# Designs tried in a protein design run: peptides against a protein of PDB entry 6RO1. Part 5

Target 1, 216 residues: chain A of PDB entry 6RO1
Amino acid sequence: LGKEIEEYIHKPKYCLPFLQPGRLVKVKNEGDDFGWGVVVNFSKKSNVKPNSGELDPLYVVEVLLRCSKESLKNSATEAAKPAKPDEKGEMQVVPVLVHLLSAISSVRLYIPKDLRPVDNRQSVLKSIQEVQKRFPDGIPLLDPIDDMGIQDQGLKKVIQKVEAFEHRMYSHPLHNDPNLETVYTLCEKKAQIAIDIKSAKRELKKARTVLQMDEL

## One batch from the design tools (peptide; made by RFdiffusion4, then SolubleMPNN)

Design b1_p8_5_s2 (from b1_p8_5, 4 letters changed)
Fold by OpenDDE base, seed 5:
Structure b1_p8_5_s2 (fold): chain B 216 residues (1-216), chain A 8 residues (1-8)
Amino acid sequence: as target 1 above (216 residues)
Amino acid sequence: SIKEILIK
């Protein structure tokens, strides 16, 4: 179900209007999960399909991602690799095909104008970490219908199945297993937080309210 | 510190 939603949101016709500089996006390439990065820019490249002669435009988004320092040694010839969990890593601007975006956040960060200095790139990582700290249940997503305006009936059916599944999970009588109660309470809190974040996002979107994060 | 989170 989550993967089926991803197949809609990563389509250029839906996601391109939301790929503004500073947008938080999640990048996954095959087995490599980069986690959350920040959009720097995007470009449209004309591509001609070799077999059909049809124009198939390629969309490339430059994303500031946390990369392993090992992958940077051969960055001219080798694809960047995600930082290991316990590694600090280094923030790099990586060209990413738009279909590799696994999630798009409603959050947009301010980014430094010059990303050439390492310190400016690493400052963005600190900001991602502060966002993650503020959203312990996960960085808030754009709603594919309400925020992205996707009208596809297939997507609506997928969402209805997700909602029905979630409702069934919550309607299952909590058997008196204290472990089950903890998991369900965490799931309910996560769902409620997702709703509250969706509501707060709608209000913030309406207000165009730049939340100045006070320097904590 | 990035002082501005824009939520769209």
Scores: peptide ipSAE 0.136, ipTM 0.840, DockQ to the pose 0.160
Fold by OpenDDE base, seed 4:
Structure b1_p8_5_s2 (fold): chain B 216 residues (1-216), chain A 8 residues (1-8)
Amino acid sequence: as target 1 above (216 residues)
Amino acid sequence: SIKEILIK
């Protein structure tokens, strides 16, 4: 289910408007999980498929990622590798294909104008770590419907299934109630209300976080 | 700093 949502959000049609400088994004390439990084910029590259003449535009996003220092030694020929959990690593600007974005946050950071100095790149890591401390349950995601405006009915069905599953998982005491259909309709309404409450709590949390930023 | 974090 989470992977099915990912298949929508990483599409250029949906995610490009949200790839502004400072946007928190999660990058995963096959077995390599870089975790959370920060968008620096993106570019559209014209790619012509040699055999079909079809224009298949490639979208590349430059993301500031925590990389292993060992992988940086071979950076001329080898793809950057994520830093190990036990190592400090180094923040590096890595060109990433847009379809490798596994998540997009509602959070944006201020980034230094000059990312050439190591200290400026490492300051962004401190900012990511501060965001992680403020969100112990995980960095907040953009809502694919409410924030990203995705109208695809397939995605809506996936989200409804996720919410129904989450509701069943948290409703442990009600597994013995024979009125499953009435509970399902109440679960759909409560899931919709939970979406609306989560949306309203996101709006309130956005507003409160902005207000707390003006007070601090 | 909190000033560096925008939720948009």
Scores: peptide ipSAE 0.053, ipTM 0.799, DockQ to the pose 0.170
Fold by OpenDDE base, seed 2:
Structure b1_p8_5_s2 (fold): chain B 216 residues (1-216), chain A 8 residues (1-8)
Amino acid sequence: as target 1 above (216 residues)
Amino acid sequence: SIKEILIK
């Protein structure tokens, strides 16, 4: 189900308007999961299909990603590799094909104007880590329908299946729980909190309000 | 110090 949604959101016709500098995106390349990075810029490359002469535009997004230090030494010839879990790594600007974006966040960070200094790049990692700390259940995603405006009926059917599956997954364990009323009250509170968060996010989006998260 | 998080 998550993979089926990914097949829509990574399409250039849907995602390009949301690839502004500072946008949080998740990058996966084959077996390599880079996790969350930050968009620096994107470019359209003219590609000519070898057999038809037709213009097939390639979209490349430059993403600031946490890379292994080993991959940086061979940067002229080898693809960047994600930092190991136990490794600090280094934030690098990596050119990524747009179809390798596995997720797009509603969060957009301020990024330094000059990303040449290592300290400026590493400051962005600190910002990502603080966003992750504030969202323990995961970094918030753009809604593919409400935020990205995707009207595809295939996607709507996928979302309906996800919602129906989630509803069944929550309803099935509850049918045998003697604390059903307490769990219903907690589920209603959680659903109300989720609605309130969705409403607050919509209001924030309308207001173009820069949430300066004050230094707590 | 997290500067401006824009939710868009």
Scores: peptide ipSAE 0.057, ipTM 0.805, DockQ to the pose 0.154
Fold by OpenDDE base, seed 1:
Structure b1_p8_5_s2 (fold): chain B 216 residues (1-216), chain A 8 residues (1-8)
Amino acid sequence: as target 1 above (216 residues)
Amino acid sequence: SIKEILIK
């Protein structure tokens, strides 16, 4: 479901109006999850499809991302890699194809005018971390319908399924009970007691039937 | 204080 929403929001026709400088975006490239970064700028590049000769414009967004320091040494030949979990990393401006945006936040940050100094780039990381502290359940996303204005009926059906699933998960009073395991264990114990009462009643009935056969 | 602009 989250991936199906991603397939809509990363389309240039929907996301470009929201790629303003300072917008929080999540970037994923194949196996590499960069997490949350900040939009610096975007550009349209002319591309020609090799098979049709059709002009297929490529959209490149410059995103300030937390990168591994190891990947920066070979920056001329190697793609930037995300910082390891235990690594501080370094914030770098990385050109990203727009279709690699996995999420777009409703949050927009103020960014330094000059991102050439390392300290200015690292100040943005502190800003992202402060947003993450304020939103412990996750950075708020743009609503694809209400905020992004996506009218696609396929997306509306996906969202309705998500909402219906969430509503079922939250409307079941048992699923919100932290004692659900204790309730299940109590229900199993009650079911076992009911079986034991039924077995004891069957044994008592058998014993009575045997006693009646000895009197005949 | 980070001036967060929630731009919807």
Scores: peptide ipSAE 0.056, ipTM 0.791, DockQ to the pose 0.169

Design b1_p8_5_s3 (from b1_p8_5, 4 letters changed)
Fold by OpenDDE base, seed 2:
Structure b1_p8_5_s3 (fold): chain B 216 residues (1-216), chain A 8 residues (1-8)
Amino acid sequence: as target 1 above (216 residues)
Amino acid sequence: SMKEIEIK
């Protein structure tokens, strides 16, 4: 189900308007999970399909990602590799094809104007880690319908299946739990928290304010 | 040359 949503959100026609500098995005490349990074810049390359002569535009986003220091030494010829869990790593600007974006956050960070100094790049990692501390259940995603405006009926059916599955997963334990009232109160609190998070996300979106970490 | 797309 999550993978089916990814197939929509990584399409250029949907995601490009949300790839502003400072946007949090999640990057995966085959077996390499870079986790959360920050959009720095966006570019369009005109590619010509060799067989049809048709213009097939390639979209490349420069993302500040936590990379292994080993991959930096060979950066002229080899693709960047994600930092190991036990490794500090280094934040680097990595050119990423837009279809490798696995998630797009509602969060947009302020980034330093000059990312050439290592300290400026590493400051952005501190900002990502602070956002992660504030969202222990995970960094908030853009809503593909309400935020990204995706009207595709296939996506709507996927979301309806997710919602129906979540409702069944919560209703099945409720039928067998003698503490039904306690579970109802917890479900109501969780539903209220979800509404409050959705409201707060809408207010953040309306403000178009780059969340300065100092204002959080 | 990568053209910067200013998405307005």
Scores: peptide ipSAE 0.032, ipTM 0.721, DockQ to the pose 0.049
Fold by OpenDDE base, seed 5:
Structure b1_p8_5_s3 (fold): chain B 216 residues (1-216), chain A 8 residues (1-8)
Amino acid sequence: as target 1 above (216 residues)
Amino acid sequence: SMKEIEIK
C-alpha cells in the first residue's frame, strides 16, 4: 500500500510543482535509503530513448543528502552512498532521478544561498534534525490528494483501502496478545501522529507562520 | 542564521 502510493507521488507530472528549493524529500535508491534530504533545484533533461527514438524527458533533482565519507573519496566514479546510522556523514548535493523520491514533505526549509562551504551544508543537516525533533513521530508528508491535487482514481482506491485497513485495525478489540498491543500502540501512535501532524499542518498552513528558529 | 521552517 505505501509503495503503491509512492508510485504516484514520484511521477514528474505530480511531484515537480512541489520540488522547490528547501523542500524536504526522502530519497531511496535500490537498497540505499538516504532518508530525508533537502531539494536544492531540479532540471529537465531531454533524453532520446535509444530503441524507440521517443523523447523521454529525464527529470533530475539536486538534493542535499547525508552521505558516507567513504563514498565521497570515490565520488568521481561511484554513486554517493548513504551515511551509516552511527556515522555523522557529510551533507552533499547529489543529483537524483525524480522517480527515486520515496516521499515529499509539506515542510520547506530555508537553505543557505551558497552551499559550497561544508559548514553551510552541515547547517542544513542541523535543520533537518530539528524538524525531526519537532515531529518525533515522523516528518509530515504532503497529502497526495489534498496538497498535491492527484485526481487518479487508482490512488483514491489505494488510500481508501489504507484508511479502511487502519479503521479495521483500530476497531478490532485488541485481543490480549501482548505482541499485537505493541504493534497496535505503535500503529495508533503513528496514525494519531499522522492526524496531529495533518492538523498542525493545517493550522501552520493557515497561519503562514514561518517558525523562526531563533536558536539556530 | 535565521533557519526558517516553513510548512507549505
Scores: peptide ipSAE 0.065, ipTM 0.818, DockQ to the pose 0.165
Fold by OpenDDE base, seed 3:
Structure b1_p8_5_s3 (fold): chain B 216 residues (1-216), chain A 8 residues (1-8)
Amino acid sequence: as target 1 above (216 residues)
Amino acid sequence: SMKEIEIK
């Protein structure tokens, strides 16, 4: 279900309007999960396919990501790698193909104007961690229909299936299967928080105000 | 300083 939604949201025609500087995005490249990063900029690149002579526009987003220190040494020639779970890592601006965005948050952060200093980049990681602390059940996502305006019938059917599944999960009394309870309690918390976020977003969307993190 | 966040 989440993967099926991803197949829509990572398409340039849907996500580009939301790739403003400071937007929280989740990046995954094959087996490499970078987790949550922050959009710095995006660019349209023309790629000439060598065999067709056709210009296929590639969209590259520069994302501030937590990278392994090992990958930074080879950054001139090698793709950045995510920080290991036990590693502190370092925040680096990484060029990412737009289709590698696995999630887009409703949250935008203020970012430093100059990201050349390490301290400025690491300050953004602190801000991501502060957002994660405020959203213990996960950073809030853009709604693909309500926020992103995606009208695709395939996506609507996926969402309806998710909602119907969630509704069935909530309407079935939690039968005492202890292994299901942990997944269900996580899903219940996530859905309750998604509702609370949707309500809070409705109030905030009315306010059109830049909120200090202190007031959320 | 907690950075400002915007929810869109």
Scores: peptide ipSAE 0.070, ipTM 0.818, DockQ to the pose 0.155
Fold by OpenDDE base, seed 4:
Structure b1_p8_5_s3 (fold): chain B 216 residues (1-216), chain A 8 residues (1-8)
Amino acid sequence: as target 1 above (216 residues)
Amino acid sequence: SMKEIEIK
């Protein structure tokens, strides 16, 4: 279900407007999970598919990612690798294909104008860690519908399934209640109300976090 | 430090 949502949000037609400098994003490449990084910039590259002659635009986003120091020595020829769990790692600007973005945050950071110095890149890691401390339940995501404006009915159905699944997982398995459908409808309404409350609390928390940030 | 974080 989370992966099904990811298949929508990583599409250029939806995510590109949100890939501004300072945007927090998650990057995952196959088995390599880089975790949260920060968008530096993005570029559209015209690519011609070699076999079809069709214009298939490649979207590349430069992301500050926590990389292993070992992968940096060969950075001219080898793909960057994520920092090991026990490693401090180093923040590097990594070119990432947009479809490798597994999540997009509602959070944007200020980034140093010059990212060539290691200290400037490492300051961004401190800022990410500060955001993580402020959001112990996880860094807030852009809402695919409300924030990203995705109108796709497939996504709406996926979200409804996620919400219904979360509700089923948190509702004790009423394995034996013959009124499962009525429970589902009540559960959908309660899930919707819980979402509306969570959205309202998120908006209130966003407003409060912005206000607390203006006070600091 | 807080001035560097914006929620948009």
Scores: peptide ipSAE 0.063, ipTM 0.815, DockQ to the pose 0.172; fails the geometry check

Design b1_p8_5_s4 (from b1_p8_5, 4 letters changed)
Fold by OpenDDE base, seed 4:
Structure b1_p8_5_s4 (fold): chain B 216 residues (1-216), chain A 8 residues (1-8)
Amino acid sequence: as target 1 above (216 residues)
Amino acid sequence: SIKEILIR
């Protein structure tokens, strides 16, 4: 279910408007999880499919990612590798294909105008770590429907299934209520209310976090 | 710094 949501979010049609400088994004390339990084910029590259002559545009996002220092030595020929858990790593601007974005945050950071100095790049890591401290339950995600405006009925069904599953997991085992269908419609309504409460709590948390950030 | 974080 989380992977099914990812399949919508990483589509250029939906995510490009949200890839502004400073946007927090999660990058995953196969087995390599880079975790949270920060968007620097994006570019559209014209690619021509060799067999059809069809224009298949490639979207590349430059993301500031925490990389292993070992991978930097071979940076001209080898793909950047994520920093090990116990490694400090180094923040580098890495060109990433847009389909490798596993998550997009509602959080944006102010980034230094010049990212050439190592200290400026490492400052952004401190800012990411500060965001992580403020969100112990995880960095807040953009809502695919409310924030990203995705109208796809397939995604709506996936979200409804996730919420129904979350509700079943946190609802006491009603193993014995014979009216499972009325509980399901109440769970769908309560899931919709939980969406609306989660959306409203996100807006309130956004507003409160912005207000707390203006007051501190 | 708090000044570096924006929710948008």
Scores: peptide ipSAE 0.077, ipTM 0.810, DockQ to the pose 0.175
Fold by OpenDDE base, seed 2:
Structure b1_p8_5_s4 (fold): chain B 216 residues (1-216), chain A 8 residues (1-8)
Amino acid sequence: as target 1 above (216 residues)
Amino acid sequence: SIKEILIR
């Protein structure tokens, strides 16, 4: 189900308006999971289909990603590799095909104007880690319908199946739990908090309000 | 350094 949603989100016709500098995105390339990175810019490249002569535009997004130091030494010939969990790694600007974006966040960071200095690139990693610390359940995603405006009926059916599955997954343990009332009250509180977060995010989006999340 | 997080 998550993969079926990904097949819509990574399409250029839907995602390009949201690929502004500082946007958080997840990048996966085959077996390589880079995790969360930050959009620097994107470009449209003219490509010609070899068999039809038709113009098939390639979309390349430059993403600041945490890469292994080994992949940097071979940067002229080899694709960048993700940093190992125990490795410090280095933040590098990597050209990524738009279809390799596995997720797009509602979060957008301020990035340094000059990303040539290593310290400026590493400062962005500290920002990503701070966002991850503030969202222990995961970095918030763009809503494909409400935020991205995707009207595709296939996507709507996938989302309805996800919602129906989540409802069944929450209802099945509840039928056997003698504390059903306490769990229901907690689920209602969680649902209300989720609605309040969604409404607050919509108001912030309308206001173009820079939430300086001051260090509490 | 207060890193400004924008929700957009």
Scores: peptide ipSAE 0.070, ipTM 0.797, DockQ to the pose 0.154
Fold by OpenDDE base, seed 1:
Structure b1_p8_5_s4 (fold): chain B 216 residues (1-216), chain A 8 residues (1-8)
Amino acid sequence: as target 1 above (216 residues)
Amino acid sequence: SIKEILIR
């Protein structure tokens, strides 16, 4: 369901109006999760489809991302890599294809006018970290319907399924039971006792069958 | 709604 929503929001026809400078976005490239970065700008590139000659415009967003310092040394030949969990990393402006945006936040930051100095780029990382502290349950997303104005009936059906699932989960009588773990443990104990009774009855039946064979 | 955050 989350991936199905992603397939809508990363489409240029929906997301481009929200890719203003300072917008928080999440970037994923194949196996590389860069996490949250900040939009610097975007550009339209002319592209021609090789098989049809049709104009297929590519959209490139420049995103300030937390990159591994090791990947920066080979920047002429290698794609930027995300910072390792235990690494401080370095904030770099990375050109990203718009379809690699896995999430778009409702949060927009003020960014330094000049991002050439390392200190200015690293100040944006501090700002992202402060946003993350303010939102411990996760950085708030743009609503695809209410904020992004997506009218696609497929997306509306996905959202309705998510909302209906969440509503059923949170409305379940046991969800708010502080003894839920105790109830599960009692159910498991009851199931185990039922198995043990069934096993004991099988052993008793075997013992009776052996005694009947000694009387024949 | 879009939230603009200035973090000093």
Scores: peptide ipSAE 0.061, ipTM 0.777, DockQ to the pose 0.248
Fold by OpenDDE base, seed 5:
Structure b1_p8_5_s4 (fold): chain B 216 residues (1-216), chain A 8 residues (1-8)
Amino acid sequence: as target 1 above (216 residues)
Amino acid sequence: SIKEILIR
């Protein structure tokens, strides 16, 4: 169900209007989870499909990502790799295909105008970490319907199934299996987070107020 | 640095 929602969100038709500089995005490439990064810019590249001659535009987003220092040394020949959990890593601007965006946040950060200095890039990491600290249940996601305006009936059905599944999980009497409690508590936390994000977004949308959090 | 969080 989460993956089915991702398949809508990462489509250029829906996500491009939200890929402004400073937007928090989550990047995954196959087995590589970069976690949360920050959009710098995006570009449209003309690509010709080899078999049809049709122009298939490629959308590339430049994202500040926490990369391993090893991958940066080889950046001329090798794809960037995510920093190891215990590694500090280095923030680097990485060109990412738009379909590799696994999530898009409602949060947008201010970014330095010049990202050439390492210190400016690392300051953005500190800002991401502060956002993560403020949102212990996870960084707020864009609502695909309410924020992104996706009208697709398939997506609406997926969301209804998620909501119905969540409701069924909550309505099932917890039989005293301690292993079920951990999975249910994680699912309940995730579902409560999704509800709290949706409610907070509805309130924010009603308020039309850009909450400038001055305390960053 | 003025760190602004914009929440939409």
Scores: peptide ipSAE 0.070, ipTM 0.806, DockQ to the pose 0.169

Design b1_p8_6_s1 (from b1_p8_6, 7 letters changed)
Fold by OpenDDE base, seed 1:
Structure b1_p8_6_s1 (fold): chain B 216 residues (1-216), chain A 8 residues (1-8)
Amino acid sequence: as target 1 above (216 residues)
Amino acid sequence: SLYTLAPK
């Protein structure tokens, strides 16, 4: 469910208005999860596809990310890598393609005006950590409908199904009743919900296809 | 303040 929402959120037509300096965003590049970083700046780069001559604008967001020290030593030749769980890492401003944003927070940090000094960059990490402490259940996300204004009907249906599912989960606590019949009924309900979620995902995929067709 | 909630 999170992945389906992500497919909408990282689209430039939806996320660009929210990429202000200080905005908390999650960055993921394939297997590399940088976690939460902070938007520094955004730029639109004109890219001309060499074969078609079509203008394909590239959207690059500069994000302050926690990077491994090893990746910094080879910064001239290697892409930035996320800090390992066991290391402190170093905050670096990394140019990120917008589609690599996995989440956008409603939180916007106050950031230093000059991020060239290491201490200023590291202070932002402290701020992120403080925000994480204040939100033990996770940093709040922008609502894709209410905050981001995404009008896609497929997304709305997915969200409605998720909300209904959550409501049902809370209203019908899975009684850990050791009674086998209750477990079976619960499993059937879970299975039905899983089917409904899968259906919602398919609808979302269809909506995505339509959106991609409109972009072609 | 360290941050603001800016949904817009």
Scores: peptide ipSAE 0.354, ipTM 0.915, DockQ to the pose 0.782
Fold by OpenDDE base, seed 5:
Structure b1_p8_6_s1 (fold): chain B 216 residues (1-216), chain A 8 residues (1-8)
Amino acid sequence: as target 1 above (216 residues)
Amino acid sequence: SLYTLAPK
């Protein structure tokens, strides 16, 4: 279900309005998980489909990501790779295709205007780490319906299934169902997404109350 | 502030 939601969120027609400078996004490329990065800018590139000659616009987001130092040495010829868990890494602006965005946060960072200096890029990593400390249950996600305004019935059905599953999981402990493991693995993933959505909604509600209190 | 919650 998380992947099904992701398939809607990463579509340009839905996510482009939310790809402002400073927006936290999660980037995954095949087996490479970059984790959370920060949007710097996005661009539309004209692409011609080789087989049909049809214009298929490619959307590229420049994302500040924590990259391995090894990938930086070969940056002219090789794709950037995520920093290893035990590696400090270096923050680099990486061009990312929009469909590689696995998550979009409601959090928008203040970023330096000039990201050419290494110190300015590394300061953004400190900001990401500070946000992660403030959200121990995970960085809050944009709600695909309430925040992103996605009206697709397929997505609504997915969300309803997640909510119904959460309700069933909490109301009827399936302790005796032999399919519990398969249901639990699917349910834990679904429940985690729904918890992430609910926690994001609660945090947005709290943040709106805090923002309203700061405006008072 | 380091960040804002900007759902819009």
Scores: peptide ipSAE 0.366, ipTM 0.923, DockQ to the pose 0.664
Fold by OpenDDE base, seed 3:
Parts: structure tokens; C-alpha cells; sequence
Structure b1_p8_6_s1 (fold): chain B 216 residues (1-216), chain A 8 residues (1-8)
């Protein structure tokens, strides 16, 4: 179910308006989870390969991601790899296909204008970490309906199922129904996304309230 | 300011 929501969110028609510089995004490429990064720039690459009849425009977003130091050495020939959990890593600008965005945050960071210096890139990591500290329940996500304006009925049905599942999960100790495991795995991902969305919305409301209070 | 909340 989480994957189903992601399938809507990563569609260019929905996410492109939100891929402004400084936007926090989560990047996942197959088995490689880069975690949270920051949008640096967005470019439309029309791969008009004349010979491939599929004129589907490839959308590439440049995202500042925490990469392994090993990937830096092979950056010319190899795809960037995420930093290992125990590795400090290095922030690098990585071109990312838009469909690899697993999440989009409501948070936009202020980023340095020049990201060529390593120190400037690493400062962004510090900013991400500070944001994470401010949101202990997770970085707030854009709501696909309320924030992103997705009107797709399929998505609404998915969200309704997630909400219903969350309600059932909290109302009934679902410990005992083995047939729910498959539904649970999908629904746990969706419920986790919905919980993450709800928690993120709550935190966003709190953060807005705090920001509004700090601006007062 | 470190960040802004820009849901739009």
C-alpha cells in the first residue's frame, strides 16, 4: 500500500511542481536507500532518442544525497551508492530519475548558492540532521491529496484503506490473524505511510504553529 | 532560518 501511494507521488504530473531547490526528498533506487536528500535543481531531459518510439520524457532531478566515499572514487563510471549506516559519507549532487523519489517532504531547506565546495554540501547534511531532530516522529511528508492535489480515485481508495486499517489496528489487537500478514505488510507500509503522513501533518501543524509563533 | 514549510 505504501508502494501504491509512492506510485502516485513519483509521477511527474504530480510531483514536478514540488521539486523546487531545497525541497527534502527521499531517494530509493532498488536496494539502495539514500534516505533524505535535498533537491538542488530540476531538469527535463527529453531523451528524444530518434530510434526508440517511446518519446516518454525522462525527468531528472539533481538531488544532494549522502553517498559513500567509495562511490566518490568511481563517480565517473559507477552510479552513486548510499552511505553505509556507520559511515559519515559525503554529500554529492546526484542526478535522480523522478520515479526514484519515494517521498517528498513539505520542508524546504535554505541551501548554499554554491554547492561545489564540500563544506557547503556538508552544511546541508547538518541542516537535514537538524530538521530530523526537530521532527522526532519523522520528517513531514507532503499530503498527496491536500498538499499535492492528487485527485486520482485510486489513490483516495488506497488512503481510505490505510485509514481504515490504521483504525482497525488501533482498535483491535491484530496480533492473532495470520491471514492479515500479507495485508499487514502492504497495510503496514501504507499504515506507516499514513501514520507518517498523519504524524507529519501533525508535526507540520505544530511546526507551522511554532514558526508562526516564532514569526510573532 | 534553516527551513520553511512549503506544502505548496
Amino acid sequence: as target 1 above (216 residues)
Amino acid sequence: SLYTLAPK
Scores: peptide ipSAE 0.367, ipTM 0.923, DockQ to the pose 0.663
Fold by OpenDDE base, seed 4:
Structure b1_p8_6_s1 (fold): chain B 216 residues (1-216), chain A 8 residues (1-8)
Amino acid sequence: as target 1 above (216 residues)
Amino acid sequence: SLYTLAPK
């Protein structure tokens, strides 16, 4: 179910309005999980399909990501790799195809105007880490229906299934059913996305309160 | 503030 939701949110027709500078996004490319990064900019590239000659626009988002230092030393043509958990890494602006966005947060960071200096890029990492500390259950996600305005009936059905499952889990603490672990693993991935959406809504409410207090 | 909640 989480993957099914991802298939909707990464579509340009839905996500482009939310790819403003400072928006937290999660980037995953095949086996490489970059985790949370920050949107810097996006661009539309003209792409001509070689076989049909039809225009198929490609959307590229520049995302500030924590990259391994080893991947940056290799030729400018090699794809950046995510930093290892124990590695400091370096924040780098990476062009990412929009369909590689696995999640979009309701959080927007304030970012430096000039990201050319390493210190300015690393300051953004500190900001991400501070946000992560404030949200121990995970960074709040945009609600695909309420926030992103997706009207697709397929998505609504997926969300309804997840909500029904969550409701059943909370109403019937199947603490003793060993099959819950397998259903939990599949449904924890799916429910974690729905829980991430619902918890994101709850955390949005909490974070709004915290942000209002910091402005004060 | 380090960030805002901007769902829009």
Scores: peptide ipSAE 0.367, ipTM 0.925, DockQ to the pose 0.700

